# Designs tried in a protein design run: peptides against a protein of PDB entry 3ZOQ. Part 117

Target 1, 223 residues: chain A of PDB entry 3ZOQ
Amino acid sequence: QLLQDSWWNQLKEEFEKPYYQELREMLKREYAEQTIYPDSRDIFNALHYTSYDDVKVVILGQDPYHGPGQAQGLSFSVKPGVKQPPSLKNIFLELQQDIGCSIPNHGSLVSWAKQGVLLLNTVLTVRRGQANSHKGKGWERLTDRIIDVLSERERPVIFILWGRHAQMKKERIDTSKHFIIESTHPSPFSARNGFFGSRPFSRANAYLEKMGEAPIDWCIKDL

## One batch from the design tools (peptide; made by RFdiffusion4, then SolubleMPNN)

Design b2_p21_1_s4 (from b2_p21_1, 8 letters changed)
Fold by OpenDDE base, seed 2:
Structure b2_p21_1_s4 (fold): chain B 223 residues (1-223), chain A 21 residues (1-21)
Amino acid sequence: as target 1 above (223 residues)
Amino acid sequence: SEEDEAIREEEERFYAELLAE
């Protein structure tokens, strides 16, 4: 897929590697034979909405929602009109308690992405109804590279790592330059063990302000 | 991990409910 110049410059070598070519061939078969989410044109939405240079914050997810009409190529985000998954609901609850935002009537996080919040899943596609069905197929290598090139960037990035899966990526992050906000996952099964009250949104903005950057407007307007 | 499993279980329950509607 066509990427913005800033991302292309960082990732072009990956697309030439055999692993990615194999991934692409796999995806061609999958999209032809199965119902795959998100839409193929939305796979790289996180990179489309947030250029390499514009990244301020990274929020890592695992893989896309696997229900119809849900995934839009952004971690934790769902298309307008789609019921908010429990984890997303908890994200909005923490958002409300953290900085006073109203809970939006939709689950789209596009407004975050447009402000420099890279909503990146480690795996970017999934079969309908089959969570993690595309795990270990090559996406992780690409998304690890995305983390790597951000870590190598001179301009600091804030990484929000919810849960153990995301936190496993902290070894790839140069903490001498970048900031990490860690807590338990927003899932109902883990949110009460650290996510609630972690105030990731205000903490992220505090870091941004310390770096002399504009804070994120985390509040999401109703549609 | 135990957390990952719990997260997956919650997600599956959500989707099951969604598909049942």
Scores: peptide ipSAE 0.190, ipTM 0.811, DockQ to the pose 0.589
Fold by OpenDDE base, seed 5:
Structure b2_p21_1_s4 (fold): chain B 223 residues (1-223), chain A 21 residues (1-21)
Amino acid sequence: as target 1 above (223 residues)
Amino acid sequence: SEEDEAIREEEERFYAELLAE
């Protein structure tokens, strides 16, 4: 996939490194021999929808949904027409309680991405039916670099870190420049232990306003 | 981590239910 110039300038060095070349070769084999999600053209959708300079908020996920037609290259997001996974449902519940948005009739978060919410998974591909099947294959180094270059950016970024996996990345974030919003994961397992009531959406917008930036319209319209 | 596993298990339950429908 061809990245926008803004991301290419930040990541071009990574793509030349052996780890990424090995990852690329692995992915070529995987997509040829297995059913891999998301579609290969959607792997970098998070970067396609949100340029490096336009990032306002980052929401980290682990890896893509591994069911048919679900993953669209954005963390937590599912294509229209796909049943909303439990974590996503809880995200929308918190959204409703936080800022009064209605629950959308679909699970696509593309509208967030287009406003500067980088919906980044730490691992960007997965085999059908096999969660974390592409863990430890090189994606984590690239996505760590994505976090790093955002941390190095002068214009502040808000990082929303749900759960332990995402929170492990906070050591890479320069908190002298950037803001971190942490809570438990939206999963039904952990949502009632801190995610619900954490109000990440209003808090993110409060930071944006303090920075003189336009807030995110988190409310998602029905399709 | 334990949390990651629990989250995964919850997601797997969802997929199982989805496939059963």
Scores: peptide ipSAE 0.282, ipTM 0.864, DockQ to the pose 0.591; fails the geometry check
Fold by OpenDDE base, seed 4:
Structure b2_p21_1_s4 (fold): chain B 223 residues (1-223), chain A 21 residues (1-21)
Amino acid sequence: as target 1 above (223 residues)
Amino acid sequence: SEEDEAIREEEERFYAELLAE
């Protein structure tokens, strides 16, 4: 299938703004001087896989995994062959309990992205071994704009907001048009406080069906 | 599409600049 990405029309003005140019310059230095994840070619994978018009669901993450080979430019997703991080494992556990999907033998969520699940981190880069090292450097302004333009879209979107960080973005979402699914974070430190049993996948699909949209096939095939 | 090309060009430019440093 040919993907037509309409993100440029939504975001092109951001890339021309000083904050983004400064971010870009910072990233150039960071990638040159340190190990930064994800690969620079993968930074915008979420937008590559899911066009603006094709977004059905948004799942917000904080920043990329900071271990070698993990980050794929998609929130919570890891490249095939990479051990599933604890939060991702819990996501799959909830997926299994929610709608009966088998736990896949890999952690790639690309299949979700291709179906219209925007797997967006609020910060799109990170230093190796240093979580949130690129927080407050400009990514949040861009990703806030992504949320804004989706909120402004006529066609409704489902926002899945796990944890407080993601939930802070709720104020940017027009809840009169868009559906919000909130729970605690899938992290082992918080999952038992609300994430487990929250059934975000079936709830998302129920809303999609109510809207006359095709549901997401959340089940991930083994590789 | 023109939009896709523009996005790709932006990324390629960014990537190229990173490689140049």
Scores: peptide ipSAE 0.020, ipTM 0.459, DockQ to the pose 0.023
Fold by OpenDDE base, seed 1:
Structure b2_p21_1_s4 (fold): chain B 223 residues (1-223), chain A 21 residues (1-21)
Amino acid sequence: as target 1 above (223 residues)
Amino acid sequence: SEEDEAIREEEERFYAELLAE
């Protein structure tokens, strides 16, 4: 099956719906006729690395990086060997100031994903060089459902919502059960207006500890 | 939104450089 059991149980009905079938057909054409990122096998990497039951933290992005070799199916993350995008650089700067982590020599956030940080984009594919080219094609409905089923989960989740796009999803989150960490986006445009100094990493860990959960090791080792 | 556009523009500039390599 497409997804691991824990996610499949939550999402299987979506894949049978017409909107997703239409999305699938669109994607078939796109991947055949255009250069689409990420690789088709990596589209659902966020769900592959972090099971439904293992989600501790969610970090929302918009859509994948649209340059060669960048996107790996995880929000904000780039494959090793790829130059770190500005937003990611700022994420690491805040990480350093927040909890003292060194800045890694790569931009892969897979280590976060493996610890229960769901690195979810709201749109999961993009055309080369064309940001948001797959916006409004059906992904948003699926990823909204992902947020919904997490919100419905009894075990609390921490949602880190950087910028307005991510924060628009707050209405889908039961804040009586789940915790929200909000700030401006890590983009150079907005980072100095609230992202820097927001200390999302230590705050997330503080909540995890309060919940009796193991904290995330946010520090990323060099490759 | 204005923020979204600014973010997108910043990213696009970065990627344009990458694509030019």
Scores: peptide ipSAE 0.171, ipTM 0.805, DockQ to the pose 0.889

Design b2_p21_2_s1 (from b2_p21_2, 15 letters changed)
Fold by OpenDDE base, seed 2:
Structure b2_p21_2_s1 (fold): chain B 223 residues (1-223), chain A 21 residues (1-21)
Amino acid sequence: as target 1 above (223 residues)
Amino acid sequence: SEEEKLRAAIEKEIAEYEAAA
């Protein structure tokens, strides 16, 4: 099955809508004519690793890494063996300062995803070497719906919103039910302006504990 | 079911992406 039953139930109506059909046709052409990331099988990895019901935390990204072998369908995450991108390095630096985790020898965040951290990009595909090349093609509508159905969920979610792009989604989140952790983006261009020292990992776990949920083990083991 | 049919259609389309990539 492409999607877990819990996500299918939440999103099935989107897949019948014209915008998604147009997106699919676009993607067919793009994957046929261009090098597109991630691999088509990995597009929905965030939903595969983290069911609708298992979502504890959401971390929003913009679009996938556009370099060879990097993107694995999870925001900020890179496949094992891939050099950690600058933003991810900063994420791990903050993780170390926040809760004392060691810096892993890889950049895969799959262990977070498996624990209920939805690593969602707002745009789920990209052309090689062309950041935001699939912006405005329909992904944003689907991913907005993902945010919406999570916002509508009775069980609270923690949304980690790094930078202005992610923070624009705050209007879709019912803050009476859900928690939001905001800071500047982990990018080298913005990390020193508020991301470092924001302690998103300990704060997320504090919220989870208040909710009576198990905290996330944010520490990533070496491979 | 219509749900299963739609799911299968989506999976088929993704498989087509894989074949084209």
Scores: peptide ipSAE 0.032, ipTM 0.476, DockQ to the pose 0.022
Fold by OpenDDE base, seed 4:
Structure b2_p21_2_s1 (fold): chain B 223 residues (1-223), chain A 21 residues (1-21)
Amino acid sequence: as target 1 above (223 residues)
Amino acid sequence: SEEEKLRAAIEKEIAEYEAAA
């Protein structure tokens, strides 16, 4: 599936590199032999919904949910009709407390993506029931490049970095130009240690307003 | 680690989903 022109111009050199060709060949085998998530057509949904130029906010995840019907190519997001994972439930709880949004009856974050929230996992595929099974296979190099080209962009970006894994990417971000919102991860195991009360949504909008940009409508309507 | 805790939480949800399906 072809990327939007803005992303293609930024990433075309990566797709020609040996590491990406090896990754692609690995993925062909994996999708043929195993149940892999998300659907192969959804791997690049984050880039499809949010062009390079339209990125306002980045929310980094690790890798896709590895259960049936969950992953839709967007970090933390799940397809409608699927039970919301605990971390996502906590995200919505913080959203409610932060800016008063109601808890949606589904877990799709597509509305955020369409507004310029890049919902990027560092690894873009996973085997069913096997978390991190595609770690270290080449995705991280591509997604690092995505972070790099955003960091190099003149127009500022807001990076929301939940937990240590995401925060490790801070070294790739020009913090003199871009804004960082950090807290503990929304996981039930860490949310009470700083995620709750961190108010990432209102803080992101405050930065956008300061930049003269339209804020994100974070509230998600029921389906 | 936070990663292990996160994975455990996700695995629990998957198990619940599969049991209900």
Scores: peptide ipSAE 0.024, ipTM 0.600, DockQ to the pose 0.629; fails the geometry check
Fold by OpenDDE base, seed 3:
Structure b2_p21_2_s1 (fold): chain B 223 residues (1-223), chain A 21 residues (1-21)
Amino acid sequence: as target 1 above (223 residues)
Amino acid sequence: SEEEKLRAAIEKEIAEYEAAA
């Protein structure tokens, strides 16, 4: 396929489709009438930090954190100064056990994003205190397209699929080209059932090295 | 660049959200 280091080239047609226009109008109303997360400027941070061609790894989340100051437009990531949510704490515990990284004093995963880890939620907005409140409003169609265009890319991608929701997207991924790392979700409700010990970080780097690409520096420095 | 076009388009759209808020 033609390599295009641009999300615009991959997604521009989606933004013109009726479903996205309807989503946009919905979001205008939501942001006007309610507290919506993340900040509107941060909705597409995953795409801003990680270009289409720079994607090496994808980590799928469901929807943003719905508490004040938490969501920053990256799956599982929280803004600096925010208490690490339970799932993120477990991610860092696995990171420590997998490759020896220290637990950072913040929860920002921006350093991963800048290295080519697409931290994508399937739904990109949420109402304060209302998990999944923007489910089925159009985001899933856009994010499905993001997965599709990555799947169509010739250069392989590593998809890390934690839990059932993320794993449901596996059917959209051409496994003849791309690599899948699956486990239970890092949530306290599921982490002990397979997430811990799954070693997704070292496994991802092993694939990257096999492909002749630079590994991800998963260790996060303190701020 | 094409990436700049995306950013500009998204930022324009976001500005509308902020203006409505």
Scores: peptide ipSAE 0.026, ipTM 0.569, DockQ to the pose 0.024
Fold by OpenDDE base, seed 1:
Structure b2_p21_2_s1 (fold): chain B 223 residues (1-223), chain A 21 residues (1-21)
Amino acid sequence: as target 1 above (223 residues)
Amino acid sequence: SEEEKLRAAIEKEIAEYEAAA
């Protein structure tokens, strides 16, 4: 899928840099020799669904799900028909407690993406069964640039930073302009230590309303 | 856009590599 023009204007210089060319060559080998997720056509889905100008909220993930059929190029999201991963289940539990949404019968967050929720992983590919296998290969430089250009945007963005990995990106965000919502990660290992009850969805909408923007309809309909 | 073209080209190259392997 092709990036929207708004992202191209922000990122075009990155694609010409040596690190990205090396990443590209690495990915060619990886996809040829290994099972890599997501599908190569889905790598940039977060940018495809949410233009630079349409970003209202950013939710940072680490890297794609590494199981068959799971990753769809959106952080925390899984393709319809795929069992909801534990972290995603907890996200929906918090969504229910926060704003009363029903738990959907699927795990696709595409409806959020279409409303301006950038579902960005810091690393955009992974080997099957090997979490973080593509860490340190170049994706982080690109996704750092994505955060940077959003931070530089005049119109405020809301960054939802779950867990330490995402929170390490806070130093790149101009908190004089942008809003940060932080908690522990939705993972079963950390959710009870602050994620549950953090109410990120209502808080995000409160900021959007304060800015005169339409709130996100966080409730996901069954398919 | 040129980015879209580049990405499409990269994706195509990756897909071609997968098919050739």
Scores: peptide ipSAE 0.033, ipTM 0.617, DockQ to the pose 0.025; fails the geometry check

Design b2_p21_2_s2 (from b2_p21_2, 15 letters changed)
Fold by OpenDDE base, seed 4:
Structure b2_p21_2_s2 (fold): chain B 223 residues (1-223), chain A 21 residues (1-21)
Amino acid sequence: as target 1 above (223 residues)
Amino acid sequence: SFEEKLRAAIEEEIAAYEAEA
């Protein structure tokens, strides 16, 4: 619920804009009338776990999982005890092949977030069973601003852009300063077309090491 | 900070509507 001061300083102007006020009013109605994911207290978990200054890597998702108990406010991540979605399973398969990590018995990526991996969806809420139901309601403008302020940051960021939707955000990223890792999406429909073998985890760490930063420990321990 | 408290209040307001559903 509490945004870190570093994010507030970057985003406070957005929260005062009419579009965000309208979004907030929409969300109030949606949460009152329907089952919305994630839990309202988890909407900004990506920003809660990873401060503006601590961002090392960004992984962009589209919108939250729309099934019960799945979404936890982090892109691709699911709460412990929840069956791993197909895309997440493929992420862990690539992780295993890339850097030798074991496949965890859960799908929580919180350990990545705590290390500076911003797990950001472009849309931060969804109706139960209705993918993209909150598309075009204002979240994209806020999350575009998040990308913009990261792009403007002096300290370089690594953006991992899986699939065309995420790759469309490349136009907002100063590629002279920041690093981009692109591949097809981890979805079963696209993973074999380039995601598998893309080695985003080792490549991200290689960039971090080149910048003199500590690499991410991508390996996730069992719970 | 005050800013953090304000942000939290907004999220709690949304949560209140969810609880009323």
Scores: peptide ipSAE 0.026, ipTM 0.566, DockQ to the pose 0.025
Fold by OpenDDE base, seed 3:
Structure b2_p21_2_s2 (fold): chain B 223 residues (1-223), chain A 21 residues (1-21)
Amino acid sequence: as target 1 above (223 residues)
Amino acid sequence: SFEEKLRAAIEEEIAAYEAEA
């Protein structure tokens, strides 16, 4: 199996299903009639940067940022030059406390994605200014399948599940093979209730080392 | 890659729809 086709081999059957066809038709209308994020070319950036076989860690988000220029198809990540959202700032604060990384001058997590961190939102598109506007339109079924095929993979995966929404996906994960790191969400409303001090980055690397895999370089260089 | 093909296909379909609208 070629890495470049690894997701195709896992997901090809989904794209022929009625729900996905309906989703595509919906997206065509939405992108034509509304301002939708991310850019249509960026919808599958999580899969583009991290092949099925290259996945080491999964970080689940809910849906993309709904402000101009923010979303880049990766959970929690923002395009360079964009002000870091509060949750992302808290992620970087925990990163600094956990393993000593400096706070980067941008919010792009592409460097994580390129190392095997699948930055997956459960819903992959959103209307401008309308959080969760594409909830229940078919994305969840596809992203559930992504979780399922990763769960079925023999090579272990580390799932980082911040907050209740992400943690609801735990039932789809074979915990006999895969590792789960759970805490409260990095949101300012919940971060001090367990996210801070959870040390997800060092814990993830500890699991990777135990599996004989290279750890993630979580530190993000300035641009 | 699959991801590139999928992205391109979706982008093409959306672009075509926008052009027809």
Scores: peptide ipSAE 0.035, ipTM 0.657, DockQ to the pose 0.025
Fold by OpenDDE base, seed 5:
Structure b2_p21_2_s2 (fold): chain B 223 residues (1-223), chain A 21 residues (1-21)
Amino acid sequence: as target 1 above (223 residues)
Amino acid sequence: SFEEKLRAAIEEEIAAYEAEA
């Protein structure tokens, strides 16, 4: 896929490396032989919606939803018309409690992405019905580089790290420049152990205001 | 450990529970 110039400038060296070429060849086979999510045109949606320079906030996910019609290339987000997964429902519950937003009638987080919220999964593809099926195939190296180049950026970024998997990336983030918001994962299995009441949305906006930047409008309009 | 159990539970949810449509 064609990336915006700002991301291309940051990642062009990665795309020339053997690991990425091998990943690309693997993906060609996978998309030809299996049902893979998201649609191949949507793999880099997080980078398409949010340029490197426009990133204000990063929300890390693991890998795409593996059910039909769910994944749209954005962490935690589902296409309109798709039932909201449990973790996403809890995200919206916390959003409501944190800053008073209504719970939207859909699960698309595109409005966040368009405002500078990079909704990045560490792995960007998955086989239908097989969570983590593309783990360890090269995506993690690319997405680690995405985190690295953001960490190296002079303009501060806010990283929202829900759960252990995302928090393992903290070592890659220069906390002298960037802000980190950590809590337990929004999953029903962990949300009551710290995610609920963590108020990541208001906290993120507080940091943005401190930096002299416009806050995110986290409230999502119904479709 | 509790942490290991929690991790496993989250992974299980992502694998089976969250994929429901």
Scores: peptide ipSAE 0.194, ipTM 0.834, DockQ to the pose 0.281; fails the geometry check
Fold by OpenDDE base, seed 2:
Structure b2_p21_2_s2 (fold): chain B 223 residues (1-223), chain A 21 residues (1-21)
Amino acid sequence: as target 1 above (223 residues)
Amino acid sequence: SFEEKLRAAIEEEIAAYEAEA
C-alpha cells in the first residue's frame, strides 16, 4: 500500500484509476529524464505528516518550489537551511503581526503539519526551473479528491485559500460544515492587497476553539 | 523503480512520524 494511514481508505480507489496510472508513468519518465522536485520520497509528505483524521486546517498551494533543495512536499514550506522564499517571508510577517510569533530562522512548516495543518499543493511535482511544468498531468484530479473527501467529512475543516487559484476550490467545499478563510496571496505581488492584516492564523484558531478543538501552535521554533 | 522508491519513502516517512509522535 502507498499510504499506511487513514488516507488509504479515502484515496485507494484513485490509485487504481487510469488517470493516476498515467500520472505515475509520466512521473517515472520525468524523474528518470529530468530533475524533478520534490524528491520522489517527499511527494506525499503532506499526507504523511497529517492523516485524514487529524486534519484541522488545509492550506492550499499551487505547485512545489522548483529550485534546488527547496521543495519539501508541503505547500509553502522549504527544507531547513534554505532561504525563505518571498511568499513564505510574507506568511511569517503576517504570523508575527497576527499572533506575535517570532520569525523563524528556517522555512520548514513541518511543525504545522504535525499539528493537523494539511499543507497541500494542487500539483505535487515540478521540473527544475519550470514552474507549473506538471500542471494538467493528473495531480489536480487527485488533490481535488483529497479536498472532496475532507469536504465530505463530518468533523469540520478550516480551509485557508490564499489567492484566486486556491479560491477556485471553494466550489468543492461544503460551507455548511466547513470554514473558509480567504485573502489575496502572500506573494509580494498581492500581499499588500489583502493578505497582510487578514489574520488567518488567529481566525483559524478561533474556529478551532469554537469547535472545541485545540488551537494550532503556529509559532515555529528556530533550529 | 520510482514506484518502489515512492512506497519506501512513504513508509519511511510514516514510521519517522510515528516515532517522533
Scores: peptide ipSAE 0.021, ipTM 0.529, DockQ to the pose 0.023

